# Designs tried in a protein design run: peptides against a protein of PDB entry 5B16. Part 19

Target 1, 136 residues: chain A of PDB entry 5B16
Amino acid sequence: TPSRINHNERLEFLGDAVVEFLTSVHLYYLFPSLEEGGLATYRTAIVQNQHLAMLAKKLELDRFMLYAHGPDLCRESDLRHAMANCFEALIGAVYLEGSLEEAKQLFGRLLFNDPDLREVWLNYPLHPLQLQEPNT
Target 2, 136 residues: chain A of PDB entry 5B16 as posed
Amino acid sequence: TPSRINHNERLEFLGDAVVEFLTSVHLYYLFPSLEEGGLATYRTAIVQNQHLAMLAKKLELDRFMLYAHGPDLCRESDLRHAMANCFQALIGAVYLEGSLEEAKQLFGRLLFNDPDLREVWLNYPLHPLQLQEPNT

## One batch from the design tools (peptide; aimed at target 1 T41 V120 W121)

Design b2_p17_3_s4 (made by RFdiffusion4, then SolubleMPNN; from b2_p17_3, 9 letters changed)
Fold by OpenDDE base, seed 3:
Structure b2_p17_3_s4 (fold): chain B 136 residues (1-136), chain A 17 residues (1-17)
Amino acid sequence: as target 1 above (136 residues)
Amino acid sequence: MDEVLEELRKLLEELAK
């Protein structure tokens, strides 16, 4: 049977893909006239360890990390990397145990503090079929 | 990173209007 450490690394692997996918899909449909270079630039900014660590801090994961792994996190860069990995594992777990929709909601809620921006990000049509709905 | 994210926020603000 896999160890707990191996399981966490697997969740991180899954979460990395989910974060990348959600970011890509939302950017693609939110900005249909934006060139690939712009899409890639914004995606990179969103999924960077530094940014994911900030999102993790909103969940107070930094307090958890310092409590559990403080001696191993002497440098700020080490903390950021660990926080980003922890965030990815969390998203992976939410997707695995819940759904992509739940992962989407959690991720979007953390991305923006402004409620209006959250609304645009989370509820903008993300599939061509959604654009054909009468109430869209 | 902060500057790029700020530009993204501005784009989203336009969509929010």
Scores: peptide ipSAE 0.610, ipTM 0.937, DockQ to the pose 0.889
OpenDDE base, seeds 1, 2, 4, 5: peptide ipSAE 0.558, 0.599, 0.595, 0.390; ipTM 0.928, 0.934, 0.933, 0.896

Design b2_p17_4 (made by RFdiffusion4)
Pose (drawn by RFdiffusion4):
Structure b2_p17_4 (pose): chain A 136 residues (1-136), chain P 17 residues (1-17)
Amino acid sequence: as target 2 above (136 residues)
Amino acid sequence: EEKLERIQEWLDELVEE
């Protein structure tokens, strides 16, 4: 009778929705002209596990992760995939303790390497229907 | 505007990969 609640699968399950939300909202507001097709395309291109793993390496998560040796089979696939999942667990936890804005800042800073692109991703404009009318 | 265009180009490159 093992304990499955001691994993990061809980914070991964939360982080999945967190990353999905952040990518969806940012890709929504930064492109008020783009339809659902491009939005889903960019989103599915970003939420990809391989991309999330390479993005996770920027936090050196491979050095802080509690990855144990397997029975015999232990390729790069398990390690990178573990980084990908553990990253979602991390941002889920940051979303939980810290505010949502801290998840926005984390994922935003981790996405674009150029600091000039982060200023746009983090500071998304209002909706065009809100832009025309300042008050209501 | 220029930064947004760069973000779009970067996202297109990411989709192509």

Design b2_p17_4_s1 (made by RFdiffusion4, then SolubleMPNN; from b2_p17_4, 8 letters changed)
Fold by OpenDDE base, seed 4:
Structure b2_p17_4_s1 (fold): chain B 136 residues (1-136), chain A 17 residues (1-17)
Amino acid sequence: as target 1 above (136 residues)
Amino acid sequence: SEKLQKILELLERLVAE
């Protein structure tokens, strides 16, 4: 229905900003000596549709997309785009219904399969009560 | 900063995609 589509688009709008923000903040603190160009390059890489679609696949959104919207997603590129949008909407919903922290945790869990790397990512910016990882 | 280096490597992989 148009209402559902509109709602998802609104969530996508919000989620896009949240993903962009979280990525920016973590990159900024993770790489204090990296110039803006490098930060922007990595941010683009993280938030690009292809990557977000890969993250979405970890949530099996591809199966959902094909089930719910299969006729409109005959091309792989269309599927990736839809998955990325859906992922953004999901993050938007998590932020809206939960918190930025919950969105951060979900995003971080999906970004890194390695729990050690995940923790390094999630610890930036470092909380005053947190200890810096010695091997960073 | 071994872990940081590994993160960089992952990011570079994403850039290359």
Scores: peptide ipSAE 0.652, ipTM 0.946, DockQ to the pose 0.808
OpenDDE base, seeds 1, 2, 3, 5: peptide ipSAE 0.655, 0.650, 0.656, 0.647; ipTM 0.947, 0.946, 0.947, 0.946; seeds 1, 3 fail the geometry check

Design b2_p17_4_s3 (made by RFdiffusion4, then SolubleMPNN; from b2_p17_4, 5 letters changed)
Fold by OpenDDE base, seed 3:
Order: structure tokens, then sequence, then C-alpha cells
Structure b2_p17_4_s3 (fold): chain B 136 residues (1-136), chain A 17 residues (1-17)
């Protein structure tokens, strides 16, 4: 199924950019006095494979991956990398077939289990994404 | 704010991981 694999890789490519962008925008507005180096450090930490794999686990993607690709994922690092890629592909698909707002909401929901912190991340301060999202 | 500082703490923990 070369076409399916290629499609998933393309979604991963798109999702990687979306996750990077959303993270950058939220950090930029949450910390208006933080220098570029600090923003970049926090962004790297949020989008690193280890963290994205943890987010993927909240969606039980680990069960899916082990079922579908178990023999190829004997190493923990291999599973982590695959889960991170799968998470990016998912975000890419949500953006592609839904909207940037939907991708933002899903990502924020997974970032924080604490609803108070989640609300701050998503809504404070008011982000340009909220102003520009079309009504669908 | 208190909540922002909690987010910063969370971020610092991620950086340290």
Amino acid sequence: as target 1 above (136 residues)
Amino acid sequence: SEKLERIRKWLDELVAS
C-alpha cells in the first residue's frame, strides 16, 4: 500500500508544521517578555518526540501501534518515535479535514489535564487564531 | 498570574526531561 503510506507521511509533514506553529503562537502571547531563546527552548520541549508520544498515549495510540506494528516496535525508542509521528499525522488530518481551530482545541486539550491551565493556554490572552477562524 | 506561573513550571519540567 505505497499510496497509503505516502499519504500518512504527507499528513505527518503537515501536522509537524501545525504543531510547531500553534506552539509558537501560544508561547509568544503567553510570555510577552520572554526572549527568543527562552521561547525556542520551551517550543522544543513541547514538540519533542518524548512529549508528543505522551500526548499520543492519552488517545490510546499506543494500543493501536502495538496491534498494527508490534513486531517492528520492540524498542521503546522506536515506539516513541512512531507514536510521535502518528500524533503529528492526526493533527495534520484534523487541520486538513477540519480547521486550525479544531487542531488548536485538540492539542490544548491534550497538553493539560488541568482545566484551569488548559483554559489559560487556549484563551488568555486572546489569540489572533480566535479572531481569524471562519464560522463553519 | 498564579496560573501562568504554573504553566511556566510545567514548561521547565518538560525542558528538564
Scores: peptide ipSAE 0.702, ipTM 0.957, DockQ to the pose 0.826
OpenDDE base, seeds 1, 2, 4, 5: peptide ipSAE 0.701, 0.700, 0.702, 0.699; ipTM 0.954, 0.955, 0.955, 0.957; seeds 1, 2, 4 fail the geometry check

Design b2_p17_4_s4 (made by RFdiffusion4, then SolubleMPNN; from b2_p17_4, 7 letters changed)
Fold by OpenDDE base, seed 3:
Structure b2_p17_4_s4 (fold): chain B 136 residues (1-136), chain A 17 residues (1-17)
Amino acid sequence: as target 1 above (136 residues)
Amino acid sequence: SELLEKIKKYLDELVAE
């Protein structure tokens, strides 16, 4: 359906911006002494199709994509690109229907399987009360 | 600091891809 396709593309457009923004903000605070070039390099790596596809796989979107669009996905690169787009659309939908905070939390949970790493990513720099945490 | 280094390692691996 043309209307559904357009809707998904619009969500992807929004999600792309949200992922880019969240990534930029967290990198900025996480690495206060890193130069712009380094920040940009990390951002590019995080938002690249193959990485977003990996995050999408954690939600088992690959199974969905193969079931619904298998004939159109003849190459692994095509699958990665499609999954990355789907991931962006998902983040866009979460932001649109929920909030930036919800998108941030979902993105962080998918970035790191380790809950301690999630904590650092989501909350760095640490509040003074968090400095006494033994694992940080 | 240890956790930050682990994050750096993760990011460096992504850059290397």
Scores: peptide ipSAE 0.694, ipTM 0.952, DockQ to the pose 0.824
OpenDDE base, seeds 1, 2, 4, 5: peptide ipSAE 0.691, 0.691, 0.693, 0.688; ipTM 0.951, 0.951, 0.952, 0.952; seeds 1, 2, 4, 5 fail the geometry check

Design b2_p17_5 (made by RFdiffusion4)
Pose (drawn by RFdiffusion4):
Structure b2_p17_5 (pose): chain A 136 residues (1-136), chain P 17 residues (1-17)
Amino acid sequence: as target 2 above (136 residues)
Amino acid sequence: ELEERLERIQEFLDSLV
C-alpha cells in the first residue's frame, strides 16, 4: 500500500492548469487581432513537454530534482520528461504559495531570453473593447 | 518600439510552431 500523495503529481496537476492559463491569457491579450486558430497554435507550441523541459533547464531543475535510478532502462527521455513535469509542479507551487502574479513573472521571465520582450509579455494591454472606452 | 517588439514576439512564436 504505497503513498501516491507524496509525489509532485498534485502540483503538476495544478501547474498544468496554471501554465495553460498564463499562456492562454498572455497570448489572448497580446494579439487582439488573432483568431482562435493562432491562439491554440501558439499555446500548444508553448505547453509542449519538450519545450517545457528545455525551459525547465534554465532553472537547473535537473540539478535539484530528486530523480532516482530506475531498474535498468534509464534514457534521456525519462530525465527530460521528469524535468518537464517537475517544472509544472514548481510553477504550480509558486502559484499556490505566492500570488498568481508571481507565476506570471516566473513563466514570463523564463519564456523570452531577451529582457526587452519580457516587458511586453508581462505587461499585456487591455482589451480593444476596453481600450476605446477608458471608464465604461 | 512596441510594434517592433510585438513583431519579434510573433516571429519567435512562429519559430516554435

Design b2_p17_5_s1 (made by RFdiffusion4, then SolubleMPNN; from b2_p17_5, 6 letters changed)
Fold by OpenDDE base, seed 3:
Structure b2_p17_5_s1 (fold): chain B 136 residues (1-136), chain A 17 residues (1-17)
Amino acid sequence: as target 1 above (136 residues)
Amino acid sequence: KLEELLKKIKEFLESLV
């Protein structure tokens, strides 16, 4: 039986892939004329630790982290990294115990505060050239 | 309106870069 720490690391591993995948898919459909380099740039920006930590803060994970791991998080960068990892683990858990759709909804809700932008992100229109693509 | 929203999303993404 793996330790609790190992379990969290495994969830983080899974969540990292889920966040990467969801981000890639949404960017691909949302910007059908954007070149690969631009897509990659935006993906990197969305999934970077600094941004994921901000998303984690919306869930008040910072309070949790400081309570549970305060002595180990003296640096802002350490807290940011830990929060990003925690966020990934959370998404991994949502995917594992729920579904990709649930992970998608949670991620989108946190990604955009503006409901109109969120709606576009979550329910993007398909370009005619994308109609030949498989459902995601 | 959709195009405008897409523009705003792009601007948001640019702000993260």
Scores: peptide ipSAE 0.709, ipTM 0.958, DockQ to the pose 0.942
OpenDDE base, seeds 1, 2, 4, 5: peptide ipSAE 0.707, 0.706, 0.707, 0.705; ipTM 0.958, 0.956, 0.957, 0.958

Design b2_p17_5_s2 (made by RFdiffusion4, then SolubleMPNN; from b2_p17_5, 6 letters changed)
Fold by OpenDDE base, seed 3:
Structure b2_p17_5_s2 (fold): chain B 136 residues (1-136), chain A 17 residues (1-17)
Amino acid sequence: as target 1 above (136 residues)
Amino acid sequence: KREELLKKIKEFLDSLV
């Protein structure tokens, strides 16, 4: 049977895709006049390890990581990378065991501390020119 | 108000780039 480590890596793989997808969808609908290059830039910025690590810190995953893997995380970059991976695995698990909606809600809650901004992010209205677009 | 919030979101995103 696969090891727990392999399972976590698989969850990370799934979570990476979920975070990428959610980010893409929300950016697409939220900024209908933004060019592809701008959308891609923002997506990259949101899903980069440094930012995901910040989101992970809001869940106090840093404390967990230091406890479980302290000797291997003496460098800030190593900790950041590990936290980002852990965050992806968490999102993957939420999607797998729960739903995409639950993953969306969790991600949005962590992405924005301001409830007004969070509301706009999570509950974007469709632009009139987007009505013909697929329901994503 | 929504436009203002969108502006703030964009500013936030710009800060991540």
Scores: peptide ipSAE 0.724, ipTM 0.960, DockQ to the pose 0.947
OpenDDE base, seeds 1, 2, 4, 5: peptide ipSAE 0.723, 0.723, 0.724, 0.718; ipTM 0.960, 0.960, 0.960, 0.959

Design b2_p17_5_s3 (made by RFdiffusion4, then SolubleMPNN; from b2_p17_5, 8 letters changed)
Fold by OpenDDE base, seed 3:
Structure b2_p17_5_s3 (fold): chain B 136 residues (1-136), chain A 17 residues (1-17)
Amino acid sequence: as target 1 above (136 residues)
Amino acid sequence: KREELLKKIEEYLQSLV
C-alpha cells in the first residue's frame, strides 16, 4: 500500500499533465495566429510554479500550508513550490474523481476573476480557419 | 467585444512571461 506521500506525488504527476493539456488546448484555439513559439511561451508562463501558487492562493491554500507545514516553509520559494504542487494534486484529484470538464471549470475560474475573460477562455470557439482541425 | 477580451487575455499572459 502506497503512503500518503506517494499518493500525493502521483496526483501531482497527473495534475501536472492535466493543467498543461488544458492550457495547451485553450491557447491553441484562442490564438490561431500565434506561432508555436508564442504558444509555448504562454503555456510555460501559465503553468510555472509562481503562477500556479498565485492561483492556489485564491483557494487559501497558503493558510493550509502554513498550518500543516509551517516550519518547513519559511522560505517564500519553498512555500510557492509547495503550493504549486498542492494545486497540481488538487487538479489531478478533480480529474481523477470527477472529470476533465470539472477540472477545466475549476482552472478557468481561478485563472480569471473577470467573468467576461473567463467565459472567453472557457468557451474557446473555433476560428473559421480551424474548422478542419481536430475537435478537441 | 470578443477581440478586446482576447487582447486583455493576451496582455495578462504577457505579464506572466
Scores: peptide ipSAE 0.722, ipTM 0.960, DockQ to the pose 0.932
OpenDDE base, seeds 1, 2, 4, 5: peptide ipSAE 0.721, 0.719, 0.721, 0.717; ipTM 0.960, 0.960, 0.960, 0.959

Design b2_p17_5_s4 (made by RFdiffusion4, then SolubleMPNN; from b2_p17_5, 6 letters changed)
Fold by OpenDDE base, seed 1:
Structure b2_p17_5_s4 (fold): chain B 136 residues (1-136), chain A 17 residues (1-17)
Amino acid sequence: as target 1 above (136 residues)
Amino acid sequence: KREELLEKIRAFLDSLV
């Protein structure tokens, strides 16, 4: 069996893809008139380390990181990067051991504190022009 | 109201950029 480190790295790899995918899908459906550049910009913004670290903080992963790695993560930038990676690994694990739906729900719950916004994000309708070529 | 919520989502996204 792979080491814990290797396992986490693999989960991070998977989680990165899941986060990217979920973000892409939701943006695509929510903003049918937004051009590719805009979609890409928002996707980048959502999945950037700084933002993912904020989401990770909602799960108190910062406390976990400081407990596990303390001195190695003394810089805030290092902590943010590590938290982002850990968040991706967590999403990867949720997908792997649960489902894409569970990952979607978790991600949406963390992404929006406002339940109304969360509802819109999670329950995106299919746009008429999108019905012809569903990607999901 | 959905449109309003979408605008708020967009504003949120803009804040992340």
Scores: peptide ipSAE 0.726, ipTM 0.961, DockQ to the pose 0.951
OpenDDE base, seeds 2, 3, 4, 5: peptide ipSAE 0.725, 0.725, 0.725, 0.720; ipTM 0.961, 0.961, 0.961, 0.960

Design b2_p17_6_s1 (made by RFdiffusion4, then SolubleMPNN; its pose is not in this set)
Fold by OpenDDE base, seed 3:
Structure b2_p17_6_s1 (fold): chain B 136 residues (1-136), chain A 17 residues (1-17)
Amino acid sequence: as target 1 above (136 residues)
Amino acid sequence: DEVLEELRELVRELAEK
């Protein structure tokens, strides 16, 4: 039986892929005329630790992290990295126990504060294979 | 983040269509 730490790291591994996948797919379909360089640039900006940590803060994960791991998070960079990892693990868990759609919804809601932008991001047509994913 | 702001502008353009 894997340790709790190993389990969290595994969820992080999965979540990292899910976040990158969702980001890539949405960018690809939202901007069909955008060159690869632009797509890659925006993806990098979305999935970088600095940004994911900000998304994690919207869920108040910073309070959780400071409570549970405060002594190990004396540096802002350490907290940022830990929060980004925690966010990835959360997305991984949502995907694993729920669905890709649920992960998509959560990620999209956090990605944009503006409801108009959020609606475009979340409701723009995606690949048919994604639309066929069953709810769990 | 400047890049994220550019992204928001691109998405906003879609929202206006």
Scores: peptide ipSAE 0.671, ipTM 0.947, DockQ to the pose 0.881
OpenDDE base, seeds 1, 2, 4, 5: peptide ipSAE 0.656, 0.661, 0.654, 0.661; ipTM 0.944, 0.945, 0.944, 0.945

Design b2_p17_6_s3 (made by RFdiffusion4, then SolubleMPNN; its pose is not in this set)
Fold by OpenDDE base, seed 3:
Structure b2_p17_6_s3 (fold): chain B 136 residues (1-136), chain A 17 residues (1-17)
Amino acid sequence: as target 1 above (136 residues)
Amino acid sequence: DEVLQELRELLRELAER
């Protein structure tokens, strides 16, 4: 059986894809007139480690990380990277054990503190085929 | 982050439609 570390790495791998996918889909449909360069720029800003770490902090994952891995996280860059990875693993787990919709909701709620922006992000119409949940 | 701020402005424009 794989170690817990290997399991977490696998969840991170999955979560990375989910975060990027959700971001891409929402940007694509929210801004139909925005050129690819703009879409890519905004996606990069959303999914970069620095931003994901910020989202992780909203879930107080920093407290968890310091408790579990404090000695190895003395540098801010190390903590940021670890928090981003942890966030990806969390999203991966939510998708795996729950649904893409649940991952979408969690991610969207964290992305924006402003409820108006959050509503636009989460409730903008998507392609009908994208509304289907994967059989997990 | 300046890019994220630009994104928020774009979303705000949509919210005001």
Scores: peptide ipSAE 0.688, ipTM 0.951, DockQ to the pose 0.859
OpenDDE base, seeds 1, 2, 4, 5: peptide ipSAE 0.677, 0.677, 0.676, 0.671; ipTM 0.948, 0.948, 0.948, 0.948

Design b2_p17_6_s4 (made by RFdiffusion4, then SolubleMPNN; its pose is not in this set)
Fold by OpenDDE base, seed 3:
Structure b2_p17_6_s4 (fold): chain B 136 residues (1-136), chain A 17 residues (1-17)
Amino acid sequence: as target 1 above (136 residues)
Amino acid sequence: DEVLKELEELLRELAEK
């Protein structure tokens, strides 16, 4: 039986791939004329630990992390890294226990505070994720 | 982040279409 720590690391592994995939797919379909270099640049910016930690903060995971792991997170960089990992684990869990669509929705809602930008990211243009989920 | 701001600008252009 794997340890709880091992389980979380496995979820992070899965979540990392899901975040990478969702980001790639959305960028690819949103910007059909954007060169690979641009796509890669935007993907890097979206999935880097600093940004994922910011998304995690929107879910108040910083409060959770400080409560559960405060003594181990005395450095800002340590907290940021831990929050990014936690965010990946969360996305991994949502995908695992729910669906890719649910992971997509959660991720997209957090990416942009502006509802207009959020709408574009999630819904324009149509892509395979929207077509594959009958309940969406 | 400047890169993310550029992304938002691109998305804004799409929103206006």
Scores: peptide ipSAE 0.660, ipTM 0.945, DockQ to the pose 0.864
OpenDDE base, seeds 1, 2, 4, 5: peptide ipSAE 0.656, 0.652, 0.658, 0.653; ipTM 0.944, 0.944, 0.945, 0.945

Design b2_p17_7 (made by RFdiffusion4)
Pose (drawn by RFdiffusion4):
Structure b2_p17_7 (pose): chain A 136 residues (1-136), chain P 17 residues (1-17)
Amino acid sequence: as target 2 above (136 residues)
Amino acid sequence: DEERLERIKEFLDELVE
């Protein structure tokens, strides 16, 4: 009778929705002209596990992870995939303890390497229907 | 700001490819 609640699968399950939300909202507001197709395309291109793993390496998560040696089979696939999942667990935890804005800042800073692109991603404009009318 | 937004779009198109 093992304990499955001691994993990061809980915070991964939360992080999945966290990363999905951040990507969806940012890709929504930063492109008020783009339809659902491009939005889903960019989103699915960002939420990809390989991309989330390479993006996780920027936090050196491979050095801080608790990845144990497997029975015999232990390729790069298990390691990188573990990084990908553990990253979602991390951003889920940041979303939980810290505010949602801290998840926005984390994922935003981790996405674009150029600091000049982060200022746009983090500071998304209002909706066009809100832009025309300042008050109501 | 418009130029930065274009660069973000180009980067995302490259990421999709």

Design b2_p17_7_s1 (made by RFdiffusion4, then SolubleMPNN; from b2_p17_7, 7 letters changed)
Fold by OpenDDE base, seed 4:
Structure b2_p17_7_s1 (fold): chain B 136 residues (1-136), chain A 17 residues (1-17)
Amino acid sequence: as target 1 above (136 residues)
Amino acid sequence: REELLKKIKEYLDALVA
């Protein structure tokens, strides 16, 4: 329904910002010596549709999308785009109805299947110089 | 931990490529 679509679009809007924010924060702390350009490059790579679609696949959103919207998703690129949008909407919903922490945890869980890598991503050590920076 | 960071970086580098 139009109402449902509008709601998803709004959630996507929110989720996009949340994903962008979380990605930025984690990159900033994980790589204290990386220049802005490098940080931006990594951020772009993480939040690009292809990557988000990959994360979405871990939630079997591809199967869901094909089931629910198959006729509109004949092209692989269309499917990826839709999956990425759906992923953002999901993160938005988690943030909205849960918390930023919950969104962070979900995002991290999907980013890294390896629990050790996940731990580093989620619980990054603060660089001494970062202690002098404003709170993020 | 540095090794883990390296692996994360490798993951990210692969995404950039």
Scores: peptide ipSAE 0.702, ipTM 0.957, DockQ to the pose 0.893
OpenDDE base, seeds 1, 2, 3, 5: peptide ipSAE 0.700, 0.699, 0.699, 0.696; ipTM 0.956, 0.954, 0.956, 0.955; seed 2 fails the geometry check

Design b2_p17_7_s2 (made by RFdiffusion4, then SolubleMPNN; from b2_p17_7, 7 letters changed)
Fold by OpenDDE base, seed 3:
Structure b2_p17_7_s2 (fold): chain B 136 residues (1-136), chain A 17 residues (1-17)
Amino acid sequence: as target 1 above (136 residues)
Amino acid sequence: REELLKKILELLDELVK
């Protein structure tokens, strides 16, 4: 059987893809007039380690990481990277054991503190030109 | 709704910086 560490790395791998996918889909539908370059730029910004670490902090994962791995996380950059990885692993686990919908809800809840913005993000409309697109 | 979309973009712009 694979080690626990190996399992966590696999969850991180999965979570990375889920976060990337969810971000892409929501940006695509929310902003039908935004050019590809803009979509890519915003996606990169949303999924970058620095931002994911901030989202992880909302779940108090920083307290967990410092408790479990404090000696190895003396540098802020190291903590940020570890936090981002932990967040991805969490999303991966939610998707794996739950559903994409559950992962979407959790991610959206963390992305925006404003409930109105959260609502728009999670319940994006289909543009008339997007009606022929797959239901995603 | 349009105003909310603008606010989202504003927040995203801050992340890009």
Scores: peptide ipSAE 0.699, ipTM 0.957, DockQ to the pose 0.841
OpenDDE base, seeds 1, 2, 4, 5: peptide ipSAE 0.689, 0.691, 0.692, 0.687; ipTM 0.954, 0.955, 0.957, 0.955; seeds 1, 2 fail the geometry check

Design b2_p17_7_s3 (made by RFdiffusion4, then SolubleMPNN; from b2_p17_7, 8 letters changed)
Fold by OpenDDE base, seed 3:
Order: structure tokens, then C-alpha cells, then sequence
Structure b2_p17_7_s3 (fold): chain B 136 residues (1-136), chain A 17 residues (1-17)
């Protein structure tokens, strides 16, 4: 059986793809007149380690990381990177054990503190074919 | 709705910078 560390890395791999996908889809439909360059720029900004680390902090993962790995995270950049990876692994786990919808809801809830903005992000209409797909 | 979309873009712009 694979080690726990290996399993976490696999979850991170999956979560990275899920975060990228969800970000891409919502940007695409929210801003139909935005050019590809703009879409790509905003996607990069949303999924960058610095931003994902901020989202992770909202879940108090920083406290967890410092407790479990404090000696290895003396540098802010190291903590940020670890936080981002942990966040991706979490999203991957939510998708794997739950559904894409659950991952979407969690991600969107963290992206925006403003409930009105959150609602627009989460509830914007998707393509009919996407609506017919299973959530898992 | 349009105003909310603009606000989203403003927040995203902050992330880009």
C-alpha cells in the first residue's frame, strides 16, 4: 500500500486539477466578453499559491500546519507553499469522497466573503450539457 | 447583477497586482 505521504500527494494532484477546472468554468461563464488572455490571467491569479494559502487560512489550516510541521516551515514562503498544497489536497479529498458540487461550494464559499458575490459566482448558469453531468 | 460582476472583477484585479 502507498504511504500516507504518497496518498496526500495524489490528493493534491487531483485537487489542483479540480481548482483549475472550477476556476476556468466559472470565469468562462461569468464573463462571456472577456478575452482569453484575461481569462487566463485571472485564473492564474486565483489558483496561485499565495491566494490558495489565503483561502487555507480561512479554514485555520495555518494552525494545523504550524503544529504538525512548524520546524520545517520557518520561512513564510515555505508555509505559503505548504498551505496551498494542503488546500489542494483538501479540495481533492472533497471531490473524491463527496462530489464536484461539494468542492465547488466549498471553494466558492472561501473565494468571496461577500454573500452577494458568492451567490453570483456559485449560481451562475452553466452549459446544459454540464448540468446533466453527475456531480461525482 | 452587472454591478456584482464588476465587483468580482475588481477583487480579481487585486489578485493580479
Amino acid sequence: as target 1 above (136 residues)
Amino acid sequence: REELLKKILELLDQLVK
Scores: peptide ipSAE 0.694, ipTM 0.956, DockQ to the pose 0.821
OpenDDE base, seeds 1, 2, 4, 5: peptide ipSAE 0.688, 0.686, 0.688, 0.683; ipTM 0.953, 0.953, 0.955, 0.954; seeds 1, 2 fail the geometry check

Design b2_p17_7_s4 (made by RFdiffusion4, then SolubleMPNN; from b2_p17_7, 8 letters changed)
Fold by OpenDDE base, seed 4:
Structure b2_p17_7_s4 (fold): chain B 136 residues (1-136), chain A 17 residues (1-17)
Amino acid sequence: as target 1 above (136 residues)
Amino acid sequence: REELLRKIREYLDKLVA
């Protein structure tokens, strides 16, 4: 496997974890009364390929992917999957070269076009009971 | 703020559906 591909796969691996973590943390704090099952359901929905691909489209990764890998992405499902992977790699790269905060900000900006919703997502209020666990 | 949270939740519910 070419080094470039290997690097992207590694970044994807890292990005997958970062997206999962950020999603989990934000859901946990935003919905203090939501049971684990509900949190998990929302997390799955946010990180599913279809959704990540939608986020990737906001960065015009679809055009990029078609330009770079068009012959292999003729089917919509293939394109979606590739876009999701590319998105994860991007987040991984942002985390690796920048910080978790930068990854969080980028992810939040893409999740919500509405600045008010974005603000709530990024700067969630802590529930009084959650304040008992400041290190989480 | 509760309204904003509701809107976020609605967004998430749509993703789940």
Scores: peptide ipSAE 0.705, ipTM 0.958, DockQ to the pose 0.866
OpenDDE base, seeds 1, 2, 3, 5: peptide ipSAE 0.701, 0.701, 0.703, 0.697; ipTM 0.955, 0.955, 0.957, 0.956; seeds 1, 2 fail the geometry check

Design b2_p17_8 (made by RFdiffusion4)
Pose (drawn by RFdiffusion4):
Structure b2_p17_8 (pose): chain A 136 residues (1-136), chain P 17 residues (1-17)
Amino acid sequence: as target 2 above (136 residues)
Amino acid sequence: ETEEILEELEERIRELA
């Protein structure tokens, strides 16, 4: 009778929705002209596990992760996939303890390497229907 | 294909910046 609640699968389950939300909102507001197709395309291109793993490496998660040796089979696939999932677990935990803005700042800073692109991703403009009318 | 999409996204963000 093993304990499955001691994993990071909980914070991964939360982080999945967290990353999905951040990508959805940012890709929504930064492109008020782009339809659902491009939005889903960019989103599915970002939430990809391989991309989340390479993006996880920027936090050196492979050095701080509790990845144990398997029975016999242990390829790079298990390691990188573990990084991908553990990253979602991390951003889920940051979303939980810290505010949502801290998840926005974390994922935003981790996405674009150029600091000049982050200023746009983090500071998304208001909706066009809100832009025309300042008050109401 | 995914890398091209990410490059396109970065280019578009750069135009906004």

